# Peptides against a protein of PDB entry 6TME, part 98

Target 1, 324 residues: chain A of PDB entry 6TME
Amino acid sequence: NRLKRAYIALQAWKKAFYSDPFNTAANWVGPDVCSYKGVFCAPALDDPSVLVVAGIDLNHADIAGYLPPELGLLTDVALFHVNSNRFCGVIPKSLSKLTLMYEFDVSNNRFVGPFPTVALSWPSLKFLDIRYNDFEGKLPPEIFDKDLDAIFLNNNRFESTIPETIGKSTASVVTFAHNKFSGCIPKTIGQMKNLNEIVFIGNNLSGCLPNEIGSLNNVTVFDASSNGFVGSLPSTLSGLANVEQMDFSYNKFTGFVTDNICKLPKLSNFTFSYNFFNGEAQSCVPGSSQEKQFDDTSNCLQNRPNQKSAKECLPVVSRPVDCS
Target 2, 324 residues: chain A of PDB entry 6TME as posed
Amino acid sequence: NRLKRAYIALQAWKKAFYSDPFNTAANWVGPDVCSYKGVFCAPALDDPSVLVVAGIDLNHADIFGYLPPELGLLTDVALFHVNSNRFCGVIPKSLSKLTLMYEFDVSNNRFVGPFPTVALSWPSLKFLDIRYNDFEGKLPPEIFDKDLDAIFLNNNRFESTIPETIGKSTASVVTFAHNKFSGCIPKTIGQMKNLNEIVFIGNNLSGCLPNEIGSLNNVTVFDASSNGFVGSLPSTLSGLANVEQMDFSYNKFTGFVTDNICKLPKLSNFTFSYNFFNGEAQSCVPGSSQEKQFDDTSNCLQNRPNQKSAKECLPVVSRPVDCS

## One batch from the design tools (peptide; made by RFdiffusion4, then SolubleMPNN)

Design b2_p14_6_s1 (from b2_p14_6, 6 letters changed)
Fold by OpenDDE base, seed 2:
Structure b2_p14_6_s1 (fold): chain B 324 residues (1-324), chain A 14 residues (1-14)
Amino acid sequence: as target 1 above (324 residues)
Amino acid sequence: MPYPGLIPPPSREP
């Protein structure tokens, strides 16, 4: 019965293929679905004498098509890996029936529409990868209530603000890069107890950086480049005891880059180029250390090469944003 | 992981 439902689902999916360049589904014939390429069976959790479809792996198959609603019949699937294909349309709501979903990877496809809220219905989900698609609209705040190890949202069309619920996340890696997020980074960011890497690259984020960033003791990568951030760097950044890679480039930051930031003990690369900084400590100067790499290009620094003109600097530097 | 020993194992590609 369970394998019969799987057969119906898989045949419906094969019918939904527009192109299969590698003939991945060529052997998807007959009732023996466990022999299908990219289909993996295991003993059922409730009855070890029964085989069920436990996983799908079609990574890198370059298949064009869509996900039909009949995929909801794959109720035993815990692993769904279909990255690097050309699947289009939306994620079917019928996938809510896949209550064992543990890893869901639909990255590098052509999916559209809002955030796939069906992913929020899976109680045991640990890994969600939806990067490199065309998902749009608001990010549901509930995503950060999930016990996810990593949250990959980069290279989509998400808009609006980052939810304040971000502080509830237990993820070690979170990527927002290359979307259309706007507003400020929530102050609740400092509550992310397991955070190792966070990337905000290439959004429309603005305002001052919250002081609470300095509470991220485990962060090794912090990239806020290519946004609209203003004001001075928070003095609390001196608390980033484990940061190795830090990038604030391509923003509108002002003020002085301090020793307390540039002398962070594990700092390897610190890029603060393409801002309006008007001073830096000697420890921040490129070439001042053999162990640390700095980039101060295109700021408002005196006696440094490759800086902005006085004409570009004066209007901004003379009107510093107070973040207090 | 709900299925011990599932092949392929869980894969988190970077």
Scores: peptide ipSAE 0.355, ipTM 0.886, DockQ to the pose 0.469
Fold by OpenDDE base, seed 3:
Order: structure tokens, then C-alpha cells, then sequence
Structure b2_p14_6_s1 (fold): chain B 324 residues (1-324), chain A 14 residues (1-14)
């Protein structure tokens, strides 16, 4: 009996709660699991006459605890949303039995360990949110082989390079922000055909920006701020026909910020502050446009306010990185 | 969505 298995799973989970400040699981009593708060039932896909647990929503419950292996008994669950809790430990490998998993949101918790590779086992997964946790180690390349709509990885402890497989991703939104990613952005990034938003904020990324970024025709948000990028901005950035928000601040970029970038047709905000740019086109000057907002603070620009000293600029500007 | 009519809850904003 599927509901009996669900009962076992949910009771095991309740037992795994250390704190339930809102008494969310107070009504988790008895065999009628479909009446449990945060538990949603639906007719089974294989037999409409059978009721199964199809979804879990415990968002914002502030529950402290862990995910017990018995959750693997929830084999009919397609939606698992438990964000904004205090769940700790690892994601159980037993969740591989949840073959209908469609949306998995464990964001804003206290999960630890490596990337939850069990997520890679779900053939129908479309949404993965693991942000605001303590996941660590390498990002498995296989994540980008998944047909995901969104990939939220930000605010974790992920290390190593961004996989070259990123170009295979069909996601519209990908966040890498506030991790420990290093190395270059893969050139394959230009192959992300559905990308609308990508965020690299606050990593240890370095090297030159790949020219292939200019192939991201659908991107509306591109944020590479707070990294170690060097060299000039790629001239191919003129191809970002739909970019609205662009941030390159807090890097080590050099060279000239061109008209072709600052005159991008959909550009609303362009922040390139806290770099070593030694020139900018007039179209890049803050206040030059009513439609666009620019920030050129703390560069090596002449005749601009709030720039770096010559002492700070000369060592870097005199030895520009050649990205060719 | 595999279950028609099952409304997914929102995720936390970045």
C-alpha cells in the first residue's frame, strides 16, 4: 500500500525533527497522511483510483532536523519543497526511488556534504534549488546534462572549476554566486541556448572572459562581479542584444570599455566599477544616458571621480593581460 | 508537471 509506505516515511521524518517551532507536524498523526499539513495527495499516474502522496511543501517552517532514509518510501512524490528550514545532514541516497521527482527545493537549510548526486538520478527533474546550504566539493559535470529549467547553486561551498558541460544546459537561470569556484568560465558557455540569467558573483573565477559569452543572445542578466577576471572585455559582448543587467565590478579587468558594450540596446544597468579600466567611451560615462545606469567607480580612468591612484593603477595597467 | 493540477510552491528568492 502506497499510503502505508508514505505513513512510515512521514512518521520517520517527524521523529527526525529536533524542533518544529510552528507545530507544522502537529497533525501528522494517524494513517490519513493526505490530511497532514504540507502533504499533498493526488491520483496515482499509473492508477487514477489510487491516492498517493504527490507533493511535500514545508517551506518556511523553520524545522530543525534531518532527512531520514525512510523518505525513499515516498516513491510517488514529484514536488519536494522544504526551503527555509534548519534541516541538516545529507540528502539521503534513498531518494533515488522518487523517480517522479520534478521539482526539488532544499534551499536555505543546513545541508552539508558533496553535491547531492541523487538529484542526477531523477529522469524528470526540471527544477533544482540547493542554494543557501553548505554543500561542498566539485560540481558534477552531469548536472548540466539534465533538462533543467533552473539551477540554483549559490551560497554554498562548491569548489573547483565550472564544468565544460555547462554548454549543454538548457536552463534559463543558473546561479553560481557565493561559492569557491575557480578557473576560467568555459568557452562552451556560448552554447547555452536558453540562458536568460547567469550569476557568477563572489567566486574565485579568473582568466579572461571567453569571447563566446557574446553568443548568449537571450541573456538578460549577466553578473560576473567579485571574481579575479583579467584582460579586456570581449568585443563580442556587443552581441548581447537582450542584456539588461550586466555587472563586471570587483575584478581585475583592464583596457577600454567600448561604445559597443555601453550602447547595447536593452542595457539598463552596467556596473564595471572596481577594476583597472584605463578608458571608457563617452556612452559609458555615468549620467550620459537617461535610460542606462553606469558605475565606473574605482578604475584607472582619467578625469573621472573616485578612481584609483596612479600608484595602484600603473603596475596593472602597464602589464595588461593579452586574452588573444 | 507530472500531476495535473498540483501547484508547486514558490522557492526562496536569491
Amino acid sequence: as target 1 above (324 residues)
Amino acid sequence: MPYPGLIPPPSREP
Scores: peptide ipSAE 0.356, ipTM 0.882, DockQ to the pose 0.607; fails the geometry check
Fold by OpenDDE base, seed 4:
Formats: sequence, structure tokens, C-alpha cells
Structure b2_p14_6_s1 (fold): chain B 324 residues (1-324), chain A 14 residues (1-14)
Amino acid sequence: as target 1 above (324 residues)
Amino acid sequence: MPYPGLIPPPSREP
């Protein structure tokens, strides 16, 4: 009996709650699990005459607790949304039994440990949100082999390099922000044919930006701010025909910011402040356009306000990194 | 979505 298994799982989970400030699980009593708050049933895919637990939505419940291994008994769940809680511990490996998992959102919790590799076992997963947790270690390369629509990894403790497999991703949105990723952005990034938004904010990324970024024709948001990138901006960025928001601030970029970048047709906001740029085209000057916003603050630009001192600029500008 | 018409609907917005 599938609902009996679900009952066992949900009762084990209720027992694993340390705090339920909104009494979300107050009605989690008895065998009628489909009446439980935050539990959603549907006809089973293999037998429409049988009801199964198809989804969990405990978003914003502020529940403190952990995920017990008995959750692996929820084998029919395709939707698991438990964001904005205080769940701690690790994601149970027993969740590998949830072969219908389609959307997995455990964001805004207190989960720890390595990347939850159980997510890689779900063949039909399309949405993965693990942001705002304490996940650590390396990102498995296999995550980008998944046919995911969105990958939210931001605000964790992930480290090491971004896998080269990123180019295989079909995701429209990928966030790496506020982790400890290091190394270069892989050249394979240009192969992300469905990419609309990518965010690298606040990592330890370095090296030159790959020219292949210019192949991201569908990207609307590209944020690489607060890293250690060096060299000039790739001339191929002129290929970003749909970019609206672009941020390269708080890096170590040098060289000239060109018209080809600042005149991008959909560009609304371009922030390149807090770098070591030594020149900019007139089209890049803040206030030069009514339709576009630019920030050139704290560079090495001549005749612009709020620039770095010559003493600070000279050591960097005089030793430009050749990215060719 | 494996279950057509599942309530609540999926949410994918950042």
C-alpha cells in the first residue's frame, strides 16, 4: 500500500521536527495522508485508480528538524518544496527511491555536507534549488549532464573549480554566487545554448574571461562581479545580442571598455566599477545614454570622477595580462 | 511535470 508507506514516512518526518512554529504538522494524524497540510496527492501514473503522495510543499513553514531516511518511502513524489525552513543535517540517500522527482527545492535551510549526489540519481529532475544552505566541497561534474531547466547553487560553501561539463547544461538559469569556486570559467560555457541568466558573484574565480562567453546569444543576465578576473574584456562580448544586465565590477580587469560592448542593443545596465580599466569609449560613460546605465567608478580612467590613484593603478595597468 | 494539474503548481522563479 503506497499511502501506508507514505504514512510511515510522514510520521517519521513529523517525529524529526524539533520546532513547528506554525503548527504545520498539527493535522498530520491518522492514515489519511492526503489531508495533511502541505501534502498533495494525485492519481498514480501507473494506476489512476490509486492515490499517491505526489507532492510536498512546506515552503515558508519555519520548521526546525531533519530529513529522516524514511522519506525514501515517498516513492511517488515529483514535487518536493521545503524552502525557508530550518531543516538541518544531510539530504538522505534514501531519496534515490523517489525516481519521479521533478522539482527539488530545499533552499533557505541549514543543510550541510557535500553536494547531495542523490539529486543526480533522479532521471526526470528539471529544477534543483539548494541555495542558501551550507553545502560544501566540489560540485559534481555530472550535475550539468542532467537535463535541468534551473540550477540554483548560490550562497553555499562549494569550492574547487567549475566543471567543464557546464557547457552541456540545458539550464536557462544557473547561479554560482556566494560560494568559494576558484579557477577559470570553462571555455565550454559558450555551449550553454539555452542560458538566459548566469551569476558568478562573490567567488574566487580568476584568469581571463573566455572568448566563448560571446556565444551566449540568449543570455539576458551575466554577472561575474566580485571575483579575481584579469585581462581585458573579450571583444566577442559584442555577440551578447540579448544581454540586459551585465556586471564585471570588483575584479582586476584592465584595458579599454569598447563601444562594441557598451552599444549592445539590449543592454540596460552595465557595471564595470572597481577594476583597473584605463580607458572607455564615449558610449560607456555614465550619463551618455538615457536608456542605459553605466558605472565606471574606481577604475584607472582619466578625466572621470571617483577613480583609483595613479599609485594604485600603475602597478596593475603597466603589467597587463595577455589573454590571447 | 509528471502529474498534470498537480496543486500546488511548480515554482521556478528565483
Scores: peptide ipSAE 0.349, ipTM 0.880, DockQ to the pose 0.561
Fold by OpenDDE base, seed 1:
Structure b2_p14_6_s1 (fold): chain B 324 residues (1-324), chain A 14 residues (1-14)
Amino acid sequence: as target 1 above (324 residues)
Amino acid sequence: MPYPGLIPPPSREP
């Protein structure tokens, strides 16, 4: 009896709640789990005459607690949305039994431990949101071998390098922001053929930007701000035909910001402030266009307001990093 | 989506 197993799982979960401020689980009583608030049933895929728990939606419930191993009994669940709660602990390995998992959203919680490798075991997973947690350690390279539409990793404690496998990702949106990632952006990034948005904000990434970024023809948002990138902007960035939002602020970039970047046809906002750029084309100057917004603040530009002092600029500008 | 008739529909909203 699949609903009986679901009942056991859901009752175990209710017992694992420390706080339910909205009384979300108040009606979680009795065997009729399909009537439970936030529980959604559907005909089973293998037998349409049988009802199964197909989805959980507890988004914005502010529930404090943990995920008990009994949740592994919810073997028919394809949608697990529990964002904006106060769940803590680790993602149970028993969730490997949820082979129909399609969308897994545990964002904005208090989960800890390494990357939840159980997510890699789900063959049909399309959406993974683990942002705004306390996950730590290395990102497993295998995450990018998954046929995911979106990968949200931002606001965690992930460290080490971005895996070279990133180029295999079919995701349209990938966020790395506000972690502890280090090293260079892999050259394989240019192979992300479906990429629309990628965000690296607020990591410890370094080195030169790979030329292969210019191959991201579908990218509309590229944000690499608040890192340790060095060298000049790749000339190949002129290939970003669809980029609308581009941010390289708060890095250690040097060199000249060129016309071919600032004249990108879809560019709406380009922020390159708080670097060590020593020149910019006229097309990059803030106010030069009515259609585009630029920020060149706190660079080493001549005849521009709000620039770094010569004392700050000279040591860096006189020793440019060669990315060739 | 394995359950085409599942309500609520899949959501990717933060």
Scores: peptide ipSAE 0.333, ipTM 0.866, DockQ to the pose 0.474

Design b2_p14_6_s2 (from b2_p14_6, 5 letters changed)
Fold by OpenDDE base, seed 5:
Structure b2_p14_6_s2 (fold): chain B 324 residues (1-324), chain A 14 residues (1-14)
Amino acid sequence: as target 1 above (324 residues)
Amino acid sequence: MPYPGLIPPPDRTP
């Protein structure tokens, strides 16, 4: 019965394919769904004598189509990986029936609409990848209440602010890059105790960086480039004991880049180019270290190459934003 | 992982 439901679902999905250039679903014929390419069966958790569809992997199949509501019949699926296809439309709400969902990867498709709130209904979800789509609107705060290992949201059309609930996240990797997020980074960010990598690249974020960023002891990658951040870099950034890659380029930062930041023990790459910094410690100068790479291009630094003109600098440097 | 024998694809690069 469970495999029969899976058959119905998979045949409905095959019918929803507009193009299958690699003929991935060519063998999707007959009741033996466990033999279907990209379909993986396992013994059911409640009855080991019964085989069920436990996983879907159609990554890189370049399939054009949509996800029909009949996919909700795949109630035993824990892994759903369909990245790098051309699936369009919305994520069916019927997927709420997939209560075992553990990893959901629909990245690099053509999905549209609001955040797929059906993902919030999955109690055991650990991995969420919806990047490189056309999802839009607000990010639901509840996403960070989930016990996710990774949250990939980059390259979408998300707008509005980053939820304050971000501090509740236990994710090691979170990407916001290349969306339309606005407002400030929440101060609660410092509560992300498991965070290793966070990327804010290419949004409309603004304001001062919160001091609480310095509490991210485990962060190895912090990229806030290509936003509208202002003020000085928080002195608390000296607390980033494990940061390796740090990028603040293409913002509106001012002030002095301190020795305490540039001498971070694990720092390998620090890019603070294309800002309005008016000073830097000697330890921040490109070429000052063999093990660290710095980029101070296009700031307001004296006696450094490739800096902004006085005309560009003076209006900004003379009126620094006070983040206190 | 709910299914012990099921190995997810290694496609998690940020």
Scores: peptide ipSAE 0.380, ipTM 0.904, DockQ to the pose 0.683; fails the geometry check
Fold by OpenDDE base, seed 4:
Structure b2_p14_6_s2 (fold): chain B 324 residues (1-324), chain A 14 residues (1-14)
Amino acid sequence: as target 1 above (324 residues)
Amino acid sequence: MPYPGLIPPPDRTP
């Protein structure tokens, strides 16, 4: 009996709650699990005459607790949304039994440990949100082999390099922000044919930006701010025909910011402040356009306000990194 | 979506 298994799982989970401030699980009593708050049933895919637990939505419940291994008994669950709680511990490996998992959102919790590799076992997963947790270690390269629409990894403790497999991703949105990723952005990034938004904010990324970024024709948001990138902006950025928001601030970029970048047709906001740029085209000057916003603060630009001192600029500008 | 008619909660943007 599938609902009986679900009952066992949900009762085990209720027992694993340390705090339920909104009494979300108050009605989690008895065998009728389909009446439980936040539990959604549907006809089973293999037998429409049988009801199964198809989804969990405990978003914003502020529940403190952990995920017990008995959750692996929820074998029919396709939607698992438990964001904005205070769940701690690790994601149970027993969730590998949830072969129909389609959307997995455990964001805004207190989960720890390595990347939950159980997510890689779900063949039909389309949405993965694990942001705002304490996940750590390396990002498995296999994550980008998954046919995911969105990958939210930001605000964790991930480290090491971004896997080269990123180019295989079909995701429209990927966030790496506020982790401890290091190394270069892989050149394979240009192969992300469905990419609309990518965010690298606040990592330890370094090196030159790969020229292949210019191949991201569908990207509307590209944020690489607050890293250690060096060299000039790739001339191929002129290929970003749909970019609206672009941020390269708080890096170590040098060289000249060109018209080809600042005149991008869909560009609305371009922030390149807090770098070591020593020149900019007139089209890049803040106030030069009514349709575009620019920020050139704290660079090495002549005749612009709020720039770095010559003393600070000279050591960097005089030793430009050749990215060719 | 594997279950027809099952509506997921609102998606969040970055």
Scores: peptide ipSAE 0.361, ipTM 0.894, DockQ to the pose 0.658
Fold by OpenDDE base, seed 1:
Structure b2_p14_6_s2 (fold): chain B 324 residues (1-324), chain A 14 residues (1-14)
Amino acid sequence: as target 1 above (324 residues)
Amino acid sequence: MPYPGLIPPPDRTP
């Protein structure tokens, strides 16, 4: 009896709640699990005459607790959305039994430990949101081998390098922001053919930007702000035909910001403030366009307001990093 | 989506 197993799982979960401020689980009583708030049933895929628990939606319930191993009994669940709660601990390995998992959202919780490798075991996973947690350690390269539509990793404690396998990703949206990633952006990034939005904000990334970024024809948002990138902006960025939002602020970039970047046809906002750029084209000057917004604050630009002092600029500008 | 009648929450914004 599949619903009986679901009952066992859901009752175990209710017992694992430390706090339920909205009384979300108040009606989680009795064997009729399909009537439970946040529990959604559907006809089983293998037998349409049988109802199974197909989805969980406890988003914004502010529930404190943990995920017990009995959740592995929810073998028919394809949608698991529990964002904006206060769940703690680790993601149970028993969730490997949820082979139909399609969307997994545990964002904005208090989960800890390494990357939940159980997510890699789900063959049909399309959406993974683990942002705003305390996951730590290395990002497994296998995450990008999966056919995911979106990968949200931001606001965690992930460290080490971005895997070279990133180029294999079919995701339209990938967020790395506010982690502890280090090293260079892999050159394979240019192979992300479906990429629309990528965010690297607030990491320890360094080195030169790879020229292959210019191959991201579908990207509308590219944010690499608040890192340790050096060198000049790649000339190949002129290939970003669909970029609307671009941010390179708070890095250590040098050189000249060129017309071919600032005149990108879909560019709406381009922020390159808080770097060491020593020149910019007229098309890059804030106020030069009614259609585009630019920020050149705190660079080494001549005849521009709010720039760094010569004392701050000279040591960096006089020793440009050669990215060739 | 494996369950045609099951509608996921719309919260997918970065």
Scores: peptide ipSAE 0.363, ipTM 0.898, DockQ to the pose 0.704; fails the geometry check
Fold by OpenDDE base, seed 2:
Structure b2_p14_6_s2 (fold): chain B 324 residues (1-324), chain A 14 residues (1-14)
Amino acid sequence: as target 1 above (324 residues)
Amino acid sequence: MPYPGLIPPPDRTP
């Protein structure tokens, strides 16, 4: 009965393919769904004598098509990996029936519409990858209430602010890059206890960086480049004991880049180019260390190469933003 | 992992 439902689902999906360049679904014929390419069966959790479809892996198949609602019949699926295809449309709400969903990867496709809220219905979800699609609108704050290991949201069309619930996240990796997020980074960011890597690249974020960033003791990668951040770098950044890669380039930062930041013990690369910094400590100068790489290009620094003109600098530097 | 022995694809890197 369970495999019969899976057969119905998989045949409906095959029918929803517009193109299968590698003939991935060529063997999707007959009732033996466990022999289908990219379909993985396992003993059912409730009855080990019964085989069920436990996983789908169609990664890199370049299949064009859509996800039909009949996929909701795959109620035993825990792994759903279909990245690097050309699937379009929306994620079916019928997938709410897949209560065992553990890893969901639909990255590198052509999905559209709002955030797939069906992902919030899965109680055991640990991995969510929806990057490189055309998802749009607001990010639901509830995403950070999920006990996720990783959250990949980059290269979409998400708008609005980053939810304050971000501080509740237990994820080690979170990517916001290349969206349309706006507003400030929430102060609650400092509560992310397991965070290793966070990327904000290429959004419309603004305001001052919150002091609470300095509480991210486990962070190894912090990239806030290509936004509209203003003010000075928080002095609390000296608390980033494990940061290796830090990028603040292409913003509107002002003030002085201090020794306390540039001498961070595990810092390997620190890029603060394309801002309006008017001073830097000697430890921040490119070439000052063999162990650290710095880039101070296109700031308002004196006696440094490749800086902005006085005409560009004076209007900004003379009116520093007070973040206090 | 809910299913013992079911190995996920390796494509989980940023």
Scores: peptide ipSAE 0.368, ipTM 0.900, DockQ to the pose 0.644

